# Ledger of designs, part 349: peptides against a protein of PDB entry 3T6J

Target 1, 375 residues: chain A of PDB entry 3T6J
Amino acid sequence: PIVESYIGFIESYRDPFGSRGEFEGFVAVVNKAMSAKFERLVASAEQLLKELPWPPTFEKDKFLTPDFTSLDVLTFAGSGIPAGINIPNYDDLRQTEGFKNVSLGNVLAVAYATQREKLTFLEEDDKDLYILWKGPSFDVQVGLHELLGHGSGKLFVQDEKGAFNFDQETVINPETGEQIQSWYRSGETWDSKFSTIASSYEECRAESVGLYLCLHPQVLEIFGFEGADAEDVIYVNWLNMVRAGLLALEFYTPEAFNWRQAHMQARFVILRVLLEAGEGLVTITPTTGSDGRPDARVRLDRSKIRSVGKPALERFLRRLQVLKSTGDVAGGRALYEGYATVTDAPPECFLTLRDTVLLRKESRKLIVQPNTRLE
Target 2, 372 residues: chain A of PDB entry 3T6J as posed
Amino acid sequence: PIVESYIGFIESYRDPFGSRGEFEGFVAVVNKAMSAKFERLVASAEQLLKELPWPPTFEKDKFLTPDFTSLDVLTFAGSGIPAGINIPNYDDLRQTEGFKNVSLGNVLAVAYREKLTFLEEDDKDLYILWKGPSFDVQVGLHALLGHGSGKLFVQDEKGAFNFDQETVINPETGEQIQSWYRSGETWDSKFSTIASSYEECRAESVGLYLCLHPQVLEIFGFEGADAEDVIYVNWLNMVRAGLLALEFYTPEAFNWRQAHMQARFVILRVLLEAGEGLVTITPTTGSDGRPDARVRLDRSKIRSVGKPALERFLRRLQVLKSTGDVAGGRALYEGYATVTDAPPECFLTLRDTVLLRKESRKLIVQPNTRLE

## One batch from the design tools (peptide; made by RFdiffusion4, then SolubleMPNN)

Design b2_p30_5_s4 (from b2_p30_5, 14 letters changed)
Fold by OpenDDE base, seed 4:
Structure b2_p30_5_s4 (fold): chain B 375 residues (1-375), chain A 30 residues (1-30)
Amino acid sequence: as target 1 above (375 residues)
Amino acid sequence: SVVLKELFPASTVEDITDRLDRAGETAVRG
């Protein structure tokens, strides 16, 4: 088997300032079948990047073909096992040397082991479909998230010599209609500039890219889905995201007005965006469980994903990218924190829903990694 | 393959499995 590994201080999710990496290391085996799908995705990346809802001037100038591999984890040392990784974490290296995307396939597979009777917040009619397609939809989402999410977008930069990596006279901000008013200066980074919201904001952007591009037939084809199967994968991917947005409330601390998990905050933001779109796209209904205690149901109208959901996500995703590219921290923070705000205001009453989410919280699960032996 | 073992209520599966990597730090090139 082909063995992959890495070790070091890599991810900074546990640093409140996003600067210090925690120690991680893994050994994994390449999943050839899934890797082949990701390779096809990589082969289409240049074209798919053009489908993203921002002007080419806000996209990377030169496409660098990355590596993308699906891995079955043999051992992982760290505070948590990710579903995917994108390395290196330094943009300068990514732009000059390229980057590698990794999906931890068997980690995802474990996450798929949802028991129907324990599946919360879904309508009964969606449960079987959700269970069936959660895995495949997650593979699609992770692939898009890592490759075309984290791998997309340009930062406007002025270097130490005063040179710009964009034409100040011709590049127009699509949101304002004006010339670019802000950029990253020498010594400024995404994390240093956006600080406390940087990680969650970027995850939100990447997740949004996944949802947005999963609607593209070519993407589904790459993953081997056509016709009704493709539509089901799309539906379940979007359904999973809106459900995740509800589940995310577990990770909000009301008394501190803060989020404890960046990805969950991101998912909540996306839920808020899709709720704001209205028109019956997403509905969260408080219910009473069989135990007589509070419960809830999330409904996503399949027929409105393209007509209502896509345009809403498009506008939001474009704004995320434009604010990121221009280093507009004030605008970015206002946008993101606005959607990340959790109140008990009707109709959603998110703080009340949070109580329901906590009440329905499942027991903690551990991932136990197997020994591998030659027989 | 990986085995998931249920324990006491603490964290969701998403907390430990759905962590995705970030784009990392974008720095100004010198």
Scores: peptide ipSAE 0.015, ipTM 0.455, DockQ to the pose 0.067; fails the geometry check
Fold by OpenDDE base, seed 2:
Structure b2_p30_5_s4 (fold): chain B 375 residues (1-375), chain A 30 residues (1-30)
Amino acid sequence: as target 1 above (375 residues)
Amino acid sequence: SVVLKELFPASTVEDITDRLDRAGETAVRG
């Protein structure tokens, strides 16, 4: 078997400032079948990047084709096991030297083992579909998230010599209609500028890319889904995201006005975006469980994903990218923190919903990484 | 294969994935 490993200070999610990496390491075996799908995704990456909702001037000048591998984790040293990674975690290096994407396949597979009776916050009619397609949809989401999420977008930079990596005279900000008025100066990075929101903001962007591009037929084809199956994968992917946004409330600390997990904050933000879109796209309904205690149901109108959801996500995702590219921290923070704010305001009453989420919270699972033997 | 041992009542897949992300406080950075 092909063995992959890495070690070092890699992910910065535990750093409140998004800059300092946690020491991590893993050993994994290549999943050839899933890797082949990701290779096809890589082969289509340059074309798919053009489908993202920002001008080419806000995209990387040259897409450096990475390797993309799905791995079955044998051992992982760290505080947690991610579903995927994109390395290196330096935007400048990704733009100039290239990158490698990794999906942790068996982590995803384990995550797919859902007991129907314990599946919270879904309508009964959605549970079987969700169970069936959660795995496949997550594979799609992870691939897009890592490759075309984290792998996309350009940072406007002025170097130490005063030279720009973009044409100041011709590049137009699509949100303002004006020339570019802000950029990264020499020595400034994404993490250094956006600081406390950098990690979650980037995860939100990447997740949004996944949702947005999973609507593209070519993406579903790459993963082997056609017709009704493709539509079900799309639906479940979006449904999973909106459900995750509700579940995310567990990781909000009201007393500190703080989020404890970057990805969950990102998912909540996406939920807020889709709720704001209105038109019955997403509905969260407080209910009473069979135990007589508070419960909730998330409903996603499948028929409105493309007509309502996609445009809303498009606008939001474009704004995320433009603000990122231009280094507009003030604008970026205002946008992101606005959606990340948790109040008890009607109609959603998110703080009340948080109580429900906590009430329905399941126990933590222990991940045991066994030894592998060659037969 | 990764074996998940339930030390507590079974979680949904999404909860598990989220918990895996939580356990590491390092979610997938691409």
Scores: peptide ipSAE 0.008, ipTM 0.439, DockQ to the pose 0.126; fails the geometry check
Fold by OpenDDE base, seed 1:
Structure b2_p30_5_s4 (fold): chain B 375 residues (1-375), chain A 30 residues (1-30)
Amino acid sequence: as target 1 above (375 residues)
Amino acid sequence: SVVLKELFPASTVEDITDRLDRAGETAVRG
C-alpha cells in the first residue's frame, strides 16, 4: 500500500486567535478508488471555478492543480481527526507551490455509522435517505469544500513596492458597482485582518462553495451519481448542512457569546442564510419527544433547493468572497457575525433550540484505534 | 475501520468528523 504521513504545527482552531498551530500528525494508507474520484474533480476544477458566483477578476489568476488523495488513517495524533485536510496553510506556499488536499476516508466511514434510532432532528421520512446518502454526499462535499472552496478566490493585494495584483481602473466590485476601494497591504494577511472570524469565515465560504457547486450536474457525474441518485445526494448534502447548523448550537457558549468550533459556527451561519431565504425552504419545528422532553425537526424542501436555496447561497457566497478579496474587515465582520449571532428571538428561538440540542446529545463516540485490512 | 468507544459527555463522532481543516488564502502575495 501507498503510505502517507504528515506532522507538525498545522491547525490553529484551538487557538482563540487562530495563530498558534496545534501539533498533530498522521500515518495513513491511500484509498485508490476514492482518490481517483478526487483526481477527476481536480481535472475539472478550473472549469468549475468559473461557475462560482464572482467575476473572474475575483478568482485566482492561475489555478494551481493540487494533489488530492483519499486516505485511510492508521493513526492520527491530535485533539481531533478531521474529515479532510488542505495543506499547506501558508498562503505564500499556496500561491507559489500549490497545495494538497486529503480526505480521511475511514474517518468519514465512522460518521456514516449513525443508527437510525439515534439520528436526531430529522423527519422520519428523511432518515433512511439520509443514512443511505450521507456518506456519498459527504464525499462530494469534502471534495468541493477542500478543492474549490479553500482553493478558490483571489485576494487583492498591494505589494511592498506599491504594485497591485489587479487593475484598479477596470476591476469592479460586483456588490457595489464601484472600483475596488480596499485591499491587502504589504504585511497584511487574511488571518491578521479578519482575526477572530478568519477561520470560521473561511470554513463557511468553503462549505457554501460545496453546497453551491454540488448543484452542478458535472460534479455529481464526477463522483459517479446520475439521475435520481444524483438528486438524492444533493438533497442529503443540503439536508446534512441544515441539520449540522442546528447541531452546531452545542458549540456555542451563550454566557461568553462565543463559538468553540469554527466549522460548527460556519454551519450555523449557513443555516441562518438558508432560513433567511424563507419561502419554506428550511423549517425548524420544536417538538416533544417520546420521552416527553423537548425535541426538534429540521425539514428541507427539496423542490426549493434550486429556486430558493441556490440564489440565497449565490448572494451570500458572493458577498463573502468580495469582502474577503477586498480585505473589508468591517463589512465582513458585520455580515458574518450578523449571521453567527445566537439569540432567543422568534421564530427560531435558537437559544431554546440549543437547550434541545444539548438534551438530545448522544454519548460521544471516540476513535480508539483505527485498523486496516488488505484483501 | 475504526474501533469506537462511547464516552459521555461529548459530541458524536459524526459531529467531530464533519470538521474539515482549512487551507485558504491567508497571506499577502509578495
Scores: peptide ipSAE 0.015, ipTM 0.460, DockQ to the pose 0.072; fails the geometry check
Fold by OpenDDE base, seed 5:
Structure b2_p30_5_s4 (fold): chain B 375 residues (1-375), chain A 30 residues (1-30)
Amino acid sequence: as target 1 above (375 residues)
Amino acid sequence: SVVLKELFPASTVEDITDRLDRAGETAVRG
């Protein structure tokens, strides 16, 4: 088998300022079947980047084609096992040497094992479909998230010599219609500038890219889905995201007005965006469970994903990127924290829903990494 | 292979398995 390993200070999610990495390491084996799908995605990456809802001037001048592999994890040392990894996290190396995307296939496979009886917050009619397509849809989402999410977008920079990596006279901000008014100066990075919001904001952007691009027929084709299956994968991917946004409330601490998990905050933000779109796209209904205690149901109207959801997500995603590219921390924080605010205001009453989420929380499951043998 | 076991009530596997890594920002200079 092809064995891969990585070790070092990688992820900064535990740093309140988003800059200091925690020590991580893994050993894994290549999953050839899934890797082949990701290779096809990589081959289409340059074309798919053009489908993103920002001008080419806000996209990378040159896409550096990465290696993309799916790995079955043998050993992982860290605070948590991710579904996907984009490495290295060193900007200087990414510019010169490129990057590698890693999907942790067997971690995803374990996560796909959803018991119908324990599946919360979905309508009964959606449960079987969700169980069937959760895995495949997640593969699509992870691939898009890592490759075209984290792998997309340009930062406008002025270097130490005063040179810009963009034409100040011709590049127009699509949100304002004006020339670019802000950028990153020498020594400024995404993490240093956006600080406490940087990680969650970037995850939100990447997740949004996944939802947005999964609507593209070419993406579904790359992953081997067509016709009704493709539509079901899209539906379940979006359904999973809105459900995840509800589940995310577990990771909000009302007393401190803060989020404890960057990805969950990101998913809640996306839920808020899609709820704001209105028109019956997403509905969260408080209910009573079979035990007589509070419950809830999330409904996503499949027929409105493209007509209502896509435009809403497009506008939001464009704003995320423009604010990121221009280093507009004030604007970015205002936008993102606005959607990340959790109150008990009607009609959603998110703090009340949080109580329901906590009530329905499943028992802790632990991923145990057994010894693997080659026979 | 990965094995899931229920031990103590705290969190779900989905919370950690759904985590995705962040890619650093790359400004490609043309």
Scores: peptide ipSAE 0.015, ipTM 0.476, DockQ to the pose 0.071; fails the geometry check

Design b2_p30_6_s1 (from b2_p30_6, 17 letters changed)
Fold by OpenDDE base, seed 1:
Structure b2_p30_6_s1 (fold): chain B 375 residues (1-375), chain A 30 residues (1-30)
Amino acid sequence: as target 1 above (375 residues)
Amino acid sequence: SAAELIQQLEELFPNKEKEDWTETRPSVRM
């Protein structure tokens, strides 16, 4: 078997300021069959990057072909086990040296093991589709999230010598119609500037890239989905995201106005964006469960994903990228924290929904380290 | 088996808060 490992101070999710890495390490075995799908995605990455909703001037000047591998984790040391990884976590290195993507395939498989009767917050009509396509849709989402999410976008930088990595005279901010007015100075990084929102903001961007690009037929073809299957994978991917946005409320602490998990905060933000799009795209309905206690249902109108959802996500994703590229912390914080705010305002009443989410909380999944043998 | 171990752990820790790590992806902080 092909063995991969990493070790070090890698992820900063547990740092409230997003700067200090947690010591983490794993040993994993390459899943060759799943890796082949990601290799096909890598082969199309340069073309797919052009489909992202920002001008080429906001994309990397040179595409650096990354590695992408599906891994089955044998051992993991850290506070939590991710589903996917993009490294290094330094934008400068990603832009100049490249990056590597991994999908932790057996971690994803554990996440997929939901019994139909335990599947919360979905309409009955969606449950069977969700169960069938959750796994495949996750493969698509993880691939796009890591490769084209984290692997996309340019930071505008002025180096130590005063040189810019963009043409100040010709590059136009697509949101303002004006020349670029802010950038990263020498020594400034994404994390140093955006600090407390940096991790969640970046995850939100990456998740949004996944949702946006999964609508592209070429992406689904790469993963082996065509026709009705492709449409079902799209639907379930979007449905999973809006459901995750509701589930995210578990990770919000109202008393502290604090999010305890960056990815879940990101998913809540996406839910808010798609709810704001209106037109019946996403509906969250409080209900009463069979036990007589509060419940809820999330409905996604499949027919409105492209007509309503895509344009809303396009605008939002472009704003995320533009604010990131220009180092506009004030604008970025205003945008992101605005969508990340949890109130009990109608019609959603998110704080009340949080109580419902907590009431319907599933038992904690325990991830147990596997063993493997050569026969 | 892994299933038996999980069941034993669930019985031992019934009130352990669900940390959904499987739905988390490491943030690539640049």
Scores: peptide ipSAE 0.021, ipTM 0.458, DockQ to the pose 0.176; fails the geometry check
Fold by OpenDDE base, seed 2:
Structure b2_p30_6_s1 (fold): chain B 375 residues (1-375), chain A 30 residues (1-30)
Amino acid sequence: as target 1 above (375 residues)
Amino acid sequence: SAAELIQQLEELFPNKEKEDWTETRPSVRM
């Protein structure tokens, strides 16, 4: 077997300012079969980057072919086990030296072992489809999220000598129609500028890239899905995201007006974007459970994903990228915190829905680390 | 059993805000 290891102060999710890394380590074995699928995605990455909804001037100048490996984790030390990893976590190094993507395959497999009777907030007609395609759809989402989410976009920088990595005279901000008016100065980083929202904002961007690009026929083909199966994978991926946005309310603390988990905040933001799109794309309906207590149902209109969902996500994702590239913290914060705000305003009444989510909360999953042996 | 272990952990840490171990934290941040 091919063994990979990873150790150090790496992920900053537990730092409210997104700066201080938590000490983390793992030992894993390469899953060759799943890695081969991700290698096909890597081979198409340069082309797929061009499908992202921002001008080439906001994308990396040079594509650096990354590594992408699926790993089965043997041991993991940290506060949580991720489904995927993109390293290094330094944007400058990603742009100049390249990056590596990792999918933690056996972690994904465990996460999706959900019993039908415990599956909350879905319509009965969607449950079987969701169970069937949750795993495959998540493989697609993780691959896109890591490789083309975290692996995409350019930061506009002025170096210590005053030189720019972009042409100030010709590059136009697609949102304003004006020349670029802000950038990262020497010593400024993504985390230092965006601070408290940096982690969640970037996760939101990466998740949005996944949803957006999973609609591309080439992506589903790479993962081996065609025809009706491809459409079902797309549907379940989007359905999973909107459901996750509702589940995210568990991680909001109303008294402190804060989020305790960056990915969940990101998923809630995406839910808000898709709800704002309207036209019956997403519907959250309060119900009464069989126990007589509050419940809810999330509905996603499959027929409106491309016509309503994609354009809404495109506009939002472009705005995220433009604000990130230009280092526009004020604009970025206003946009992101606007969608991340949780109120009890109708029609959604999110604070009331939060009570329902807490009431229907699933038991905490335990991850038991596997053993290997020579037979 | 896993269920017994969970219960023991919950008893040991009753007020620990459940660190989101449950949902696969999708991809690690850039």
Scores: peptide ipSAE 0.019, ipTM 0.486, DockQ to the pose 0.210; fails the geometry check
Fold by OpenDDE base, seed 5:
Structure b2_p30_6_s1 (fold): chain B 375 residues (1-375), chain A 30 residues (1-30)
Amino acid sequence: as target 1 above (375 residues)
Amino acid sequence: SAAELIQQLEELFPNKEKEDWTETRPSVRM
């Protein structure tokens, strides 16, 4: 088998300032069959990048084709095991030298092993679809998230010599209609500028890219889904995201006004964006469980994904990218923290819903190191 | 199977905090 490993100070999620990496490492085996699917996505990546909702001037000047592999993890040393990885974490290097994507396939497989009776916050009619398509939809989402999420977007930079990597005279900010007024200076990075929101903001951008691009017919074709199956995969992917946004409340600490998990904060933000879109796209209904205790149901109107959801996500995602590209920390923080704020305001009453989420908290799935043997 | 083992472990430890298994993150080149 092909063995891959990495080790070092890699992820900064545990650093409140998003700068200091946690030491981690893994050893994994390449899953060739799953990797082949991601290779098809890579082959279309340059074209799919053009479908993202920002001007080409805000996209990387040159797409650097990455490797994308599915890995079965044998051992992982770190505080948490991801479902996917985009490396390196240095934006400057990703723009100039390229990147690599990996999907941790057996980690995803564990995530898919949810029993129907334990599946919370979904309508009964959605549970069977969710169980059926969760795996395939996750493959799509992770692929898009890593490759076209983390792998997309340009940072406007002025180098040490005063040269810009963009044309100051011709590049227009699509949100303001004006010339670019801010950028990254020499020594400034995404993490150094955006600091406390950098990790979660980037995850939110990447997740949003996944949701947005999964609506493109070519994406589903790449993954081998057509017709009704493709629509079900899309539906379940979006449904999973809005559900995840509700589940995210577990990781919010009201007393500290703090999020303890960057990805979950990101998913909550997306939920807020889609709720704001209105028009019955997403509804969260407090209910009473069979045990007589508080429960909730998340409903996503599949018929409104394209008509209501897509435009809302498009506007939001574009704004995320523009603020990121221009290094507009003030604007970025205002936008992101606005959606990340958890209150008990109606109609959602998120703090009350948090109590429900905690009450209905599922047992932690334990990831156990797999065995391997020579044949 | 791994799935069966996970199920057994979940039954044994129902109150363990759920970590987000869907974390996707940028990392250094492998």
Scores: peptide ipSAE 0.019, ipTM 0.437, DockQ to the pose 0.108; fails the geometry check
Fold by OpenDDE base, seed 4:
Structure b2_p30_6_s1 (fold): chain B 375 residues (1-375), chain A 30 residues (1-30)
Amino acid sequence: as target 1 above (375 residues)
Amino acid sequence: SAAELIQQLEELFPNKEKEDWTETRPSVRM
């Protein structure tokens, strides 16, 4: 078997300032069959990057073909087990030297396991569809999230010699219509500048890229979906995201105004964006469960994904990227924290919904390290 | 299957709550 491993101070999710890496390591075996799907995605990456909603001046100057591999994890040493990884985590290195993507396939397999009777917050009519397509849709999302999410965008940099990696005179900020007024200085990184919001913000950007690009027929084709199946995969992917945004409330601590999970915060932000879009795209309805206790239902109007959801996500995603590229921490924080704020304000009453989410919380999925041998 | 294994483990550990640990990209908590 082809064995991959990594070890070191890699992920900064556990650093409140997003800068210090946690010691992590894994040993995994390459899943050749699953890797082939991601290789097809890589082959289309350069073209798909052009579909992202920012000017080419905010994208990498030169496309660097990344690696993308599906891995079956044998052992994982760390505080949390991811479904996917994009490394290195330094955006400057990603844009100049390249990057590698991995999908932790057997971790995803665990994530796909859902019992219908335990599936919360969905309409009954959506449950079977959700169960059927959650896995496939999640594969699509992970691939896009890593490759085209984390693998996209440019940071504007002034190097130690004072040279810019962009033309200050000609590059225009699409949000302001003005010249670029901020950038990263030598020694400044995404994490160092955006600090407390860096991890979640970047995850939000990557998740948003996934939702946005999963609408592209070529993406679904790459993953082997066509016709009604492709539309169902899209629907379930979006449905899963809005549901995840509700589930995310479990990881918010009201007393501290703090999020304890970067990805969940990101998903809540996306939910807020899609709720703000209005027009009946997303509806969260408090209900009463069969046990007489509070429950809730999330509904996504399939017919409004492209007409309402996509434009809302496009605008939001562009803003995320522009603020990231320019190192506009003030603007980025204002935008992101605005959507990440959890209150009990009507109509959503998110703090009340949080109580419902906590009441209906599922048990933690358990992942056990496998035994393996050569035969 | 993964689902069956999870069910078995949940039966063995019925009171195991979700821990507040961070995950890398993307989370398995979907």
Scores: peptide ipSAE 0.022, ipTM 0.474, DockQ to the pose 0.110; fails the geometry check

